Peptides against a protein of PDB entry 7QUU. Designs and how they scored, part 3

Target 1, 43 residues: chain A of PDB entry 7QUU
Amino acid sequence: DAVEPSVEKEYKKIISFRDTVFEGKHQQFLVPNNVRLKFLRDR

## One batch from the design tools (peptide; aimed at target 1 E10)

Design b2_p24_4_s1 (made by RFdiffusion4, then SolubleMPNN; from b2_p24_4, 10 letters changed)
Fold by OpenDDE base, seed 5:
Structure b2_p24_4_s1 (fold): chain B 43 residues (1-43), chain A 24 residues (1-24)
Amino acid sequence: as target 1 above (43 residues)
Amino acid sequence: VTKLEKELEELLKKLEEEKKKKEE
């Protein structure tokens, strides 16, 4: 079944956020907490 | 970091449950 385009868009955003958080752990790149919290608040 | 990861895991779980309910 085709995943609804809304659910797929949300999935892609969550995966992109995961990867950014994960990269920010392994690479000492300070992903600003404000960007992370904005993503969670915009839902 | 650990709080954001736990919240992310919960969001991924909810999204997987929503996908499963639409396949039913």
Scores: peptide ipSAE 0.048, ipTM 0.518, DockQ to the pose 0.026
OpenDDE base, seeds 1, 2, 3, 4: peptide ipSAE 0.040, 0.045, 0.041, 0.047; ipTM 0.501, 0.516, 0.537, 0.509

Design b2_p24_4_s4 (made by RFdiffusion4, then SolubleMPNN; from b2_p24_4, 14 letters changed)
Fold by OpenDDE base, seed 5:
Structure b2_p24_4_s4 (fold): chain B 43 residues (1-43), chain A 24 residues (1-24)
Amino acid sequence: as target 1 above (43 residues)
Amino acid sequence: KTKLEKLLEELEKKKKLEEELKKK
């Protein structure tokens, strides 16, 4: 089944959140290590 | 990788596959 364009947009937001705030791989700005959502890594 | 990280990786793979299918 093709992923609906609305669902694809939500997946893109989740990936961007992971990379920027959770994993810090693709930061658009310098995020301090204490501001990153590191506690989500255990879930 | 946590359960969340595995889910996010699977979503990224699905997105990539969908983009590759749309380009053909």
Scores: peptide ipSAE 0.057, ipTM 0.533, DockQ to the pose 0.030
OpenDDE base, seeds 1, 2, 3, 4: peptide ipSAE 0.052, 0.052, 0.051, 0.026; ipTM 0.541, 0.533, 0.512, 0.457

Design b2_p24_8_s3 (made by RFdiffusion4, then SolubleMPNN; its pose is not in this set)
Fold by OpenDDE base, seed 5:
Structure b2_p24_8_s3 (fold): chain B 43 residues (1-43), chain A 24 residues (1-24)
Amino acid sequence: as target 1 above (43 residues)
Amino acid sequence: LTVEELKKLEKEYLELLKKNQEEL
């Protein structure tokens, strides 16, 4: 079954978020390690 | 974490990254 475009879009967002938080990768923003680690600890 | 919880965390983190970049 073709994954519905809505479901695929949501999945891509989750993957992008994972990459930004856990891998420190973002297409638009710098991801400083101190900011990343603070978010993971203090939220 | 539910999908909605992940979406909330993504928003909070993106706001943090934006704020940090504007302060540089």
Scores: peptide ipSAE 0.337, ipTM 0.746, DockQ to the pose 0.365
OpenDDE base, seeds 1, 2, 3, 4: peptide ipSAE 0.260, 0.122, 0.386, 0.285; ipTM 0.692, 0.559, 0.771, 0.717; seeds 2, 3 fail the geometry check

## One batch from the design tools (peptide; made by RFdiffusion4, then SolubleMPNN; aimed at target 1 D1 R43; its pose is not in this set)

Design b2_p25_2_s2
Fold by OpenDDE base, seed 4:
Structure b2_p25_2_s2 (fold): chain B 43 residues (1-43), chain A 25 residues (1-25)
Amino acid sequence: as target 1 above (43 residues)
Amino acid sequence: FKKLSKEEREKLLKELLEALEEAKK
């Protein structure tokens, strides 16, 4: 089954975030105050 | 925007991945 485009975009953001975390950097990282994925809001 | 420590980022990632897996059910 095809993944919804909006879900796919948010998944890509998670992957990007994963890659940033796993770089092993100890520096602070800027994130939005609201980081909850919008497709998960009603869960 | 807010600054997150490495530990906070890892915690957030775990929560996001867990929520994503839960959404697949």
Scores: peptide ipSAE 0.042, ipTM 0.457, DockQ to the pose 0.038
OpenDDE base, seeds 1, 2, 3, 5: peptide ipSAE 0.041, 0.038, 0.028, 0.040; ipTM 0.452, 0.444, 0.376, 0.452; seed 1 fails the geometry check

Design b2_p25_2_s4
Fold by OpenDDE base, seed 2:
Structure b2_p25_2_s4 (fold): chain B 43 residues (1-43), chain A 25 residues (1-25)
Amino acid sequence: as target 1 above (43 residues)
Amino acid sequence: LKNLSKEEREKLIKEELEALEEAKK
């Protein structure tokens, strides 16, 4: 099944939010998508 | 870590969006 474009758009917003909020505050690191959402929940 | 299938990715996104909306209430 293809990911619904609307859901993908919301995912990109979450990632953009993460990157903006943590810019200059946290070390940037490459995280798999299944861990990225958990990273946001755990903060 | 295993790469997510498209279905698994969509599921996690939906679950996270739901959790975020609940947290905003």
Scores: peptide ipSAE 0.050, ipTM 0.448, DockQ to the pose 0.156
OpenDDE base, seeds 1, 3, 4, 5: peptide ipSAE 0.048, 0.040, 0.038, 0.048; ipTM 0.437, 0.427, 0.431, 0.445

Design b2_p25_4_s4
Fold by OpenDDE base, seed 3:
Structure b2_p25_4_s4 (fold): chain B 43 residues (1-43), chain A 25 residues (1-25)
Amino acid sequence: as target 1 above (43 residues)
Amino acid sequence: LTLEEFKKLREKEAEERERRRRLEE
């Protein structure tokens, strides 16, 4: 069954947010938790 | 994307997952 286009758009935002939250663990240089938390507060 | 918007999006994701589960039973 095809996912409704509205739900698919919201799901892509959830993935993008999770990737933004977790990117600092997958980068060559570990982003400090305080910098990561600042980036989340600014969005 | 604010933490409030994220919580609301996660709620909708959970509701959609529950609807799919009821269609597979």
Scores: peptide ipSAE 0.101, ipTM 0.596, DockQ to the pose 0.041
OpenDDE base, seeds 1, 2, 4, 5: peptide ipSAE 0.085, 0.093, 0.029, 0.052; ipTM 0.574, 0.577, 0.420, 0.518; seed 5 fails the geometry check

Design b2_p25_7_s2
Fold by OpenDDE base, seed 2:
Structure b2_p25_7_s2 (fold): chain B 43 residues (1-43), chain A 25 residues (1-25)
Amino acid sequence: as target 1 above (43 residues)
Amino acid sequence: KEKEELEKKLREEAIKRLKERVPVR
């Protein structure tokens, strides 16, 4: 199965968001308005 | 194979990191 390059980008964003929110690293991730995390849709 | 292993590692790390910081009550 070819890993969709979309899925790899999504996991990198989840990891980066986590590191920002929980490690106190105030990196403003500009989430582009078109990037809806699928992981947040299934909860 | 290499891409699948990378996705698996990223998924396992993301899940591990989410479980450590979002305790499923």
Scores: peptide ipSAE 0.041, ipTM 0.520, DockQ to the pose 0.042
OpenDDE base, seeds 1, 3, 4, 5: peptide ipSAE 0.022, 0.036, 0.037, 0.038; ipTM 0.404, 0.502, 0.516, 0.514

Design b2_p25_7_s3
Fold by OpenDDE base, seed 5:
Structure b2_p25_7_s3 (fold): chain B 43 residues (1-43), chain A 25 residues (1-25)
Amino acid sequence: as target 1 above (43 residues)
Amino acid sequence: EEEKKELEELREKAREEFRKRVIVR
């Protein structure tokens, strides 16, 4: 079992969250662009 | 197509960061 590095699993979560927000399943107002940038910048 | 390209670039950046973290231990 190739344990996907914890980093690749985390990027997959960020992507799935992005796609769910942009597909209109969540109102764009619940995730300000600043929160998206914070998850990418604080690491 | 643009979303697939952004996805691939994010996966590649993740792999590069992982390689950098493994070389620094």
Scores: peptide ipSAE 0.094, ipTM 0.587, DockQ to the pose 0.117
OpenDDE base, seeds 1, 2, 3, 4: peptide ipSAE 0.070, 0.065, 0.092, 0.086; ipTM 0.547, 0.533, 0.587, 0.601; seed 2 fails the geometry check

## One batch from the design tools (peptide; aimed at target 1 V7 K13 F39 D42)

Design b2_p26_1 (made by RFdiffusion4)
Pose (drawn by RFdiffusion4):
Structure b2_p26_1 (pose): chain A 43 residues (1-43), chain P 26 residues (1-26)
Amino acid sequence: as target 1 above (43 residues)
Amino acid sequence: EEEKEEEAKELEIAREQYEELEEEKE
């Protein structure tokens, strides 16, 4: 499963979701310091 | 092959983080 057909579809939905959280204005999720670093460092 | 492996690792991390937030939402 190293690179599936799923990749771009997974990216568009995950990227947009993540990018909203990268601003931290996510409606469902308000993200603080530790979460900021977790998202950025890991991925 | 190496690039595909790196991209696969990045995708796995993105999926895991997304699933963790979906669980938190539930």

Design b2_p26_1_s1 (made by RFdiffusion4, then SolubleMPNN; from b2_p26_1, 13 letters changed)
Fold by OpenDDE base, seed 5:
Structure b2_p26_1_s1 (fold): chain B 43 residues (1-43), chain A 26 residues (1-26)
Amino acid sequence: as target 1 above (43 residues)
Amino acid sequence: EEEALKLAKELKKLRELREEFEELLK
């Protein structure tokens, strides 16, 4: 099945974020409560 | 319709993953 280009793009963002976190490639930082993941939200 | 159902299931899983990350970063 051809994955819709929009879904593939959002999936790639999730995977990139996951890999960054779980590979330890992130620095400890404070995330403000107003910062949220914008991808896959209803528009 | 079956393809639409497959896509909807995939989107649901991606939304669940988003919510897990949003709770992790909260």
Scores: peptide ipSAE 0.041, ipTM 0.419, DockQ to the pose 0.112
OpenDDE base, seeds 1, 2, 3, 4: peptide ipSAE 0.030, 0.023, 0.036, 0.025; ipTM 0.425, 0.410, 0.425, 0.429

Design b2_p26_1_s3 (made by RFdiffusion4, then SolubleMPNN; from b2_p26_1, 16 letters changed)
Fold by OpenDDE base, seed 2:
Structure b2_p26_1_s3 (fold): chain B 43 residues (1-43), chain A 26 residues (1-26)
Amino acid sequence: as target 1 above (43 residues)
Amino acid sequence: EREAKELAEKLKKLRSLYEEFKKLLE
């Protein structure tokens, strides 16, 4: 498992950001359907 | 190296989503 620390760190940062938004920890907004579908596929 | 490649591909796929969400929050 030769995962570079920089790549793993960036991935975790993006995932945590995504999850934070969809957990309702930010101001509520309507997410477009195409974005929602992409989120569901990548979760 | 398989894990590194898989993670890199996941990162590539999620990058666009990240940028879209940033735009929504700005």
Scores: peptide ipSAE 0.084, ipTM 0.576, DockQ to the pose 0.479
OpenDDE base, seeds 1, 3, 4, 5: peptide ipSAE 0.067, 0.056, 0.074, 0.061; ipTM 0.554, 0.551, 0.577, 0.558

Design b2_p26_1_s4 (made by RFdiffusion4, then SolubleMPNN; from b2_p26_1, 15 letters changed)
Fold by OpenDDE base, seed 4:
Structure b2_p26_1_s4 (fold): chain B 43 residues (1-43), chain A 26 residues (1-26)
Amino acid sequence: as target 1 above (43 residues)
Amino acid sequence: DEEALELAKKLKKLRSLYEEFLKLLE
């Protein structure tokens, strides 16, 4: 079955964010615009 | 679509982690 493209795109952003955070070794970081989740922007 | 539903469940779990780290940046 084909996964919903919008859901898959947001999943990839979460994974990218996770990897960025852990690569930063819990240091201060900036969240890139491309890894910001669409459903969190309107909070 | 069951595959899409399973992915959505994973998103929900990972979203919690994402939100907690974003709060640290605010």
Scores: peptide ipSAE 0.059, ipTM 0.532, DockQ to the pose 0.214
OpenDDE base, seeds 1, 2, 3, 5: peptide ipSAE 0.048, 0.038, 0.038, 0.042; ipTM 0.504, 0.469, 0.474, 0.489

Design b2_p26_4_s1 (made by RFdiffusion4, then SolubleMPNN; its pose is not in this set)
Fold by OpenDDE base, seed 1:
Structure b2_p26_4_s1 (fold): chain B 43 residues (1-43), chain A 26 residues (1-26)
Amino acid sequence: as target 1 above (43 residues)
Amino acid sequence: IDVRKLYEELAETLGISVSELRKILK
């Protein structure tokens, strides 16, 4: 079955915020370097 | 998609509670 639109919308919201944080737009949040490096490699 | 797991994993990575993360994301 296809993913429900509401679930997909929530997913996109979470991922968008994650990406923004990992790119350094939210300095109040510390992201471990190993996680950041993995993010850069996987995207 | 397990949205709850995504909240938990991201909250853990950021060192904040899931509740705080939900507030941030509205």
Scores: peptide ipSAE 0.635, ipTM 0.908, DockQ to the pose 0.398
OpenDDE base, seeds 2, 3, 4, 5: peptide ipSAE 0.634, 0.633, 0.632, 0.632; ipTM 0.908, 0.907, 0.907, 0.907

Design b2_p26_4_s2 (made by RFdiffusion4, then SolubleMPNN; its pose is not in this set)
Fold by OpenDDE base, seed 3:
Order: C-alpha cells, then sequence, then structure tokens
Structure b2_p26_4_s2 (fold): chain B 43 residues (1-43), chain A 26 residues (1-26)
C-alpha cells in the first residue's frame, strides 16, 4: 500500500507512543504484564 | 501498513477508545 506522508507521520507517532507505554515508561497507562513481557521479548 | 488497525489494537490494550487515543496523540 502506498503510504502518504501524513500516514507515515501518524505511524511513527503511534509506534513511539506504543514503545514508551509498553516498556512501562509512562505512568498514566497500565499495560497488562503478559502484554508488556511479550512486547519486550519480541522486540 | 494499516495504521487504523494499530490504533485499535493499542486502544483495546489500554482499555480506551480509539477516539480517546487520538486525542492523547494530537
Amino acid sequence: as target 1 above (43 residues)
Amino acid sequence: VDVNKLYQEIAETLGISVSELRKILK
């Protein structure tokens, strides 16, 4: 799929957010341990 | 890459709506 520049920008933004939250670096959001551990293992 | 699907999966994991997630990331 052709990715428009705006879509690419959105993608980078959401991935950055995901990485921060799932690594446990964001205090406002609780991620289930099984999800967090799987994320850390699979990266 | 399906960005909308990614938003849905993350929102679901965090227990929030996609709309709320979009507001957080604006």
Scores: peptide ipSAE 0.672, ipTM 0.913, DockQ to the pose 0.467
OpenDDE base, seeds 1, 2, 4, 5: peptide ipSAE 0.670, 0.671, 0.671, 0.671; ipTM 0.913, 0.913, 0.913, 0.913

Design b2_p26_4_s3 (made by RFdiffusion4, then SolubleMPNN; its pose is not in this set)
Fold by OpenDDE base, seed 2:
Structure b2_p26_4_s3 (fold): chain B 43 residues (1-43), chain A 26 residues (1-26)
Amino acid sequence: as target 1 above (43 residues)
Amino acid sequence: IDVNEEYKKLAETLGISVSELKKILK
């Protein structure tokens, strides 16, 4: 399935943050279950 | 690259404050 442009934009923000803060190490971090991405709240 | 701006962008994406985000990532 094609990712919606708005959803892709939010993922790009996360990736940009990861690359900047973790100096390109591309590590994932855990997000608490009670925290939801903006596009998920709107659905 | 402004790290503070990236924190703001991610906080906005998650719908939380920057302070809350810093607590999560600490």
Scores: peptide ipSAE 0.100, ipTM 0.628, DockQ to the pose 0.108
OpenDDE base, seeds 1, 3, 4, 5: peptide ipSAE 0.086, 0.079, 0.094, 0.088; ipTM 0.592, 0.584, 0.590, 0.596

Design b2_p26_7_s2 (made by RFdiffusion4, then SolubleMPNN; its pose is not in this set)
Fold by OpenDDE base, seed 2:
Structure b2_p26_7_s2 (fold): chain B 43 residues (1-43), chain A 26 residues (1-26)
Amino acid sequence: as target 1 above (43 residues)
Amino acid sequence: PQPLNEELLEKLNEEYEKGVELDKRI
């Protein structure tokens, strides 16, 4: 699917966040309150 | 810290439950 540039930018942040979580260096990102992060369960 | 997009997080959670890998969207 064609993704608009703004959505692509926000998606790339989430990818970067996921990588930093696995490295224990995710402090640069703010997770919204009450959001579950299911995609972090497996690497 | 940079805020993550809540709507995208929800979509990615749903896709993950369907077996769609996050990196496949790039």
Scores: peptide ipSAE 0.492, ipTM 0.829, DockQ to the pose 0.247
OpenDDE base, seeds 1, 3, 4, 5: peptide ipSAE 0.484, 0.484, 0.489, 0.482; ipTM 0.826, 0.825, 0.830, 0.827

## One batch from the design tools (peptide; aimed at target 1 Y11 F39)

Design b2_p27_3 (made by RFdiffusion4)
Pose (drawn by RFdiffusion4):
Structure b2_p27_3 (pose): chain A 43 residues (1-43), chain P 27 residues (1-27)
Amino acid sequence: as target 1 above (43 residues)
Amino acid sequence: EEEELEELEEELEKDKELIEELEEEKE
């Protein structure tokens, strides 16, 4: 499963979700310091 | 190009894990 047909579809949904959280203005999720670093460092 | 796609896949897997962890913490 290293690179499936799913990849771009996964990316568009996830990237937009994650990018909103990267601003931390996500309606469902307000993200503090530790969460900020977790998202940025891991991925 | 193939290596870049493999790296992007690994990043997306990590993003999915991080989103699941946020959902679990919210629950």

Design b2_p27_3_s3 (made by RFdiffusion4, then SolubleMPNN; from b2_p27_3, 13 letters changed)
Fold by OpenDDE base, seed 2:
Structure b2_p27_3_s3 (fold): chain B 43 residues (1-43), chain A 27 residues (1-27)
Amino acid sequence: as target 1 above (43 residues)
Amino acid sequence: KEEELKKLAEKLKKMKKFREELLKEKA
C-alpha cells in the first residue's frame, strides 16, 4: 500500500521527537508529570 | 497489512496529540 511508507515515516519522526523530549535531550521542552503519565504507555 | 496499517494510524493519532499538548504548553 502506497500509504504505508508515508504513515510509517511520519510515525517514526514523532516517536523520535517524543523520545528526545522524554530523555531530556530537547532544550525547549520540560515534560509535565501529567503529560508524561498520559503518554508513557505508548513508549 | 491492512490491520497493521490501522494500528499504525491509531498510534500516529495518539502521538500527534502528544506533540500538540507539549506545543500548547509552550505557546
Scores: peptide ipSAE 0.043, ipTM 0.503, DockQ to the pose 0.533
OpenDDE base, seeds 1, 3, 4, 5: peptide ipSAE 0.033, 0.027, 0.030, 0.028; ipTM 0.473, 0.481, 0.461, 0.425; seed 5 fails the geometry check

Design b2_p27_4_s1 (made by RFdiffusion4, then SolubleMPNN; its pose is not in this set)
Fold by OpenDDE base, seed 3:
Structure b2_p27_4_s1 (fold): chain B 43 residues (1-43), chain A 27 residues (1-27)
Amino acid sequence: as target 1 above (43 residues)
Amino acid sequence: KEWEEEVKKRREELEKKLEEAKKKLEE
């Protein structure tokens, strides 16, 4: 089913975002509180 | 921060959807 690869791809984006923002593994960026990221939206 | 809670919530939703999708692939 084509759903599993899509869900896994979105999960990997959430992990990469966490590593960038919280763990400082990448260049940290400030996310404004009013910014809803596209990958956080329901599809 | 509101966006940190949104990220946490979305992670939990994606983990659940991934588990449900794996289960449906084994059926």
Scores: peptide ipSAE 0.039, ipTM 0.441, DockQ to the pose 0.583
OpenDDE base, seeds 1, 2, 4, 5: peptide ipSAE 0.030, 0.023, 0.033, 0.031; ipTM 0.419, 0.310, 0.442, 0.431

Design b2_p27_4_s3 (made by RFdiffusion4, then SolubleMPNN; its pose is not in this set)
Fold by OpenDDE base, seed 3:
Structure b2_p27_4_s3 (fold): chain B 43 residues (1-43), chain A 27 residues (1-27)
Amino acid sequence: as target 1 above (43 residues)
Amino acid sequence: KEWEEERKKALEKLKKELEEAKKKLEE
């Protein structure tokens, strides 16, 4: 059965939102190269 | 590159979960 175009649009929004949130969460863990290099030097 | 691959895998899982949810909504 053809998924109603409304339901498909909602799923596309959920995918886009989760993608954006996932990218944002990963960016929060993205240690700037300078800080990462400092951490490696302090070991 | 690792991030993009993880993102791609996460999106593929989400698409599958949404297809399964669509199927359950049609039942």
Scores: peptide ipSAE 0.040, ipTM 0.515, DockQ to the pose 0.084
OpenDDE base, seeds 1, 2, 4, 5: peptide ipSAE 0.040, 0.039, 0.033, 0.020; ipTM 0.513, 0.509, 0.491, 0.380

Design b2_p27_4_s4 (made by RFdiffusion4, then SolubleMPNN; its pose is not in this set)
Fold by OpenDDE base, seed 2:
Structure b2_p27_4_s4 (fold): chain B 43 residues (1-43), chain A 27 residues (1-27)
Amino acid sequence: as target 1 above (43 residues)
Amino acid sequence: SEWKKLVEERRKKLEKELEEAKKKLEE
């Protein structure tokens, strides 16, 4: 699958981001009801 | 927090998709 390497890189970035958030490297904030980050949306 | 819940939910979905894709490549 020609798209697989790029998609895998995106998945790894999201997993890494989750880990940094859970480790407290990013400040916690309330997510507005009408706001969702692009990477959290379904493809 | 709401943020952690959203991130964790998305992470779990993406990890599942990645694992399924890897499994299909090994078959």
Scores: peptide ipSAE 0.049, ipTM 0.472, DockQ to the pose 0.417
OpenDDE base, seeds 1, 3, 4, 5: peptide ipSAE 0.047, 0.049, 0.046, 0.046; ipTM 0.467, 0.463, 0.482, 0.467

Design b2_p27_5_s2 (made by RFdiffusion4, then SolubleMPNN; failed a check: the pose's geometry; its pose is not in this set)
Amino acid sequence: RLEEYKKNVKKERKKEKELIEELKKLK

Design b2_p27_5_s3 (made by RFdiffusion4, then SolubleMPNN; failed a check: the pose's geometry; its pose is not in this set)
Amino acid sequence: RLEEFKKNFEKEKKKTEELIEELKKLK

Design b2_p27_5_s4 (made by RFdiffusion4, then SolubleMPNN; failed a check: the pose's geometry; its pose is not in this set)
Amino acid sequence: RLEEYKKNFEKEKKKTEELIEELEKLK

Design b2_p27_7_s1 (made by RFdiffusion4, then SolubleMPNN; its pose is not in this set)
Fold by OpenDDE base, seed 5:
Structure b2_p27_7_s1 (fold): chain B 43 residues (1-43), chain A 27 residues (1-27)
Amino acid sequence: as target 1 above (43 residues)
Amino acid sequence: EKEKLEEERKKRREELEKKLEEALKKL
């Protein structure tokens, strides 16, 4: 049985964000609006 | 059987949420 596709989708976004931050690309994070995590908004 | 499947899905969600929190604490 697959995990809820919502949780896997949020996980992939965090990993993509982390990898972009830690790759030393301090170039202007235009975080694409599609990479914005919903659970970070609801705190 | 249905209850065991719901518990397995719950545990797997909790494990994923924990990995997300650990990834966020390292940012």
Scores: peptide ipSAE 0.077, ipTM 0.492, DockQ to the pose 0.083
OpenDDE base, seeds 1, 2, 3, 4: peptide ipSAE 0.099, 0.067, 0.065, 0.068; ipTM 0.510, 0.527, 0.462, 0.522; seeds 1, 2 fail the geometry check

Design b2_p27_7_s3 (made by RFdiffusion4, then SolubleMPNN; its pose is not in this set)
Fold by OpenDDE base, seed 2:
Structure b2_p27_7_s3 (fold): chain B 43 residues (1-43), chain A 27 residues (1-27)
Amino acid sequence: as target 1 above (43 residues)
Amino acid sequence: EEEELRKLIEEAREKLEEELKKALEEL
């Protein structure tokens, strides 16, 4: 059977969150450095 | 907070790897 679509969707959300918060890469746009939650990397 | 996010990413990877393994065993 296909990989459980719920698990794949959850993983994609976690990766998108990581990329937005830490890397500033979103699938549709680059997050500017001043909008990044830099304090989350120090914890 | 970064370490908590790393743990969530690792748990999601482990779940995906397990589901991919099951899918390969059914072929």
Scores: peptide ipSAE 0.034, ipTM 0.472, DockQ to the pose 0.097
OpenDDE base, seeds 1, 3, 4, 5: peptide ipSAE 0.022, 0.033, 0.020, 0.029; ipTM 0.413, 0.451, 0.408, 0.456

Design b2_p27_8_s1 (made by RFdiffusion4, then SolubleMPNN; failed a check: the pose's geometry; its pose is not in this set)
Amino acid sequence: LSVEERLQLLADTLGISVSELRKILNE

## One batch from the design tools (peptide; aimed at target 1 V7 K13 F39)

Design b2_p28_5_s2 (made by RFdiffusion4, then SolubleMPNN; its pose is not in this set)
Fold by OpenDDE base, seed 1:
Structure b2_p28_5_s2 (fold): chain B 43 residues (1-43), chain A 28 residues (1-28)
Amino acid sequence: as target 1 above (43 residues)
Amino acid sequence: EEEEKKKKEEELLKKIEEKIKELREEAR
């Protein structure tokens, strides 16, 4: 079964966020607005 | 370094896709 292109796009954002946090470019507790996951907003 | 980061991202995406497939099979 192919992963939905929407899900892959949200995982790429999580990876990008992780790498940016580990590089010290963001505060460890602040989620950048560009990395907000859409599928978590429907709850 | 950038090519190695890209390769690690692609490997992680593949592992995530495999795990999503397993979870869909377990939910049947």
Scores: peptide ipSAE 0.057, ipTM 0.526, DockQ to the pose 0.033
OpenDDE base, seeds 2, 3, 4, 5: peptide ipSAE 0.037, 0.049, 0.034, 0.029; ipTM 0.469, 0.489, 0.481, 0.437

Design b2_p28_5_s3 (made by RFdiffusion4, then SolubleMPNN; its pose is not in this set)
Fold by OpenDDE base, seed 3:
Structure b2_p28_5_s3 (fold): chain B 43 residues (1-43), chain A 28 residues (1-28)
Amino acid sequence: as target 1 above (43 residues)
Amino acid sequence: EEEEKKKKEKELLEKIEEKIEELRKEAR
């Protein structure tokens, strides 16, 4: 089923995001617009 | 530090695969 490699890619992005936020390591990763947590929109 | 990150990534992926398998069993 084609769902497993999509979920793995989303979690790799969450890990990369965590590392960017908590370690200050600016890795440019393409977060899909649907995975963009609403609270991470700077007002 | 990079080895600990790879270990935590692997543990997260394994928990997701387990949860996907549970949801597939519940849907049968």
Scores: peptide ipSAE 0.054, ipTM 0.496, DockQ to the pose 0.030
OpenDDE base, seeds 1, 2, 4, 5: peptide ipSAE 0.030, 0.033, 0.035, 0.036; ipTM 0.451, 0.448, 0.476, 0.459; seed 4 fails the geometry check

Design b2_p28_6 (made by RFdiffusion4)
Pose (drawn by RFdiffusion4):
Structure b2_p28_6 (pose): chain A 43 residues (1-43), chain P 28 residues (1-28)
Amino acid sequence: as target 1 above (43 residues)
Amino acid sequence: EEPKVATFEEIEEKIDEIREEVREEVEE
């Protein structure tokens, strides 16, 4: 499963979701300091 | 609903849900 057909579909849904959280204005999720670093350092 | 402060684990579970849904669509 190293690079499936799923990749771009996954990316579009996940990148947009993540990018909103990267702004931290996500309607469902308000993200503080630790969460900021977790997203950025890991991925 | 009002926005709430979230932990990384809660958001990671949502990313996993999105991944499962995408995989189901690919299998279909």

Design b2_p28_7 (made by RFdiffusion4)
Pose (drawn by RFdiffusion4):
Structure b2_p28_7 (pose): chain A 43 residues (1-43), chain P 28 residues (1-28)
Amino acid sequence: as target 1 above (43 residues)
Amino acid sequence: EEEEELEELAEENKIAEELKEELEEELE
């Protein structure tokens, strides 16, 4: 499963979700310091 | 070059999915 047909579809949904959390204004999720580093450093 | 970029993007997306699931669990 290294690069499926799913990749771009996964990217668009995920990237938009993650990018909103990268601003930390996510309606469902308010992200503090530790979460900020977790997202940025891992991915 | 394109295949390598797609492999990196797939791996990054897997990490993003895992992080999203962790957030959903925390919200529950």

Design b2_p28_7_s2 (made by RFdiffusion4, then SolubleMPNN; from b2_p28_7, 15 letters changed)
Fold by OpenDDE base, seed 1:
Structure b2_p28_7_s2 (fold): chain B 43 residues (1-43), chain A 28 residues (1-28)
Amino acid sequence: as target 1 above (43 residues)
Amino acid sequence: DEEKKLLELAKKVKKGKEFREELLKELK
């Protein structure tokens, strides 16, 4: 089974956020709590 | 039926892990 479509959509938002803020694909940054996925915080 | 259900669940977990690892590589 594929990754849940809802989870994939939220990960694409993280990538879009990175590209918008840093204009690069290989820059590390701290994901703000309002952008970070809920299921990652519960782990 | 129970063993088959557990195997299907394990496949979902594996795909989810692989997707997360791929995303982490792209974010580096």
Scores: peptide ipSAE 0.025, ipTM 0.375, DockQ to the pose 0.068
OpenDDE base, seeds 2, 3, 4, 5: peptide ipSAE 0.025, 0.022, 0.022, 0.023; ipTM 0.411, 0.358, 0.424, 0.373; seed 5 fails the geometry check

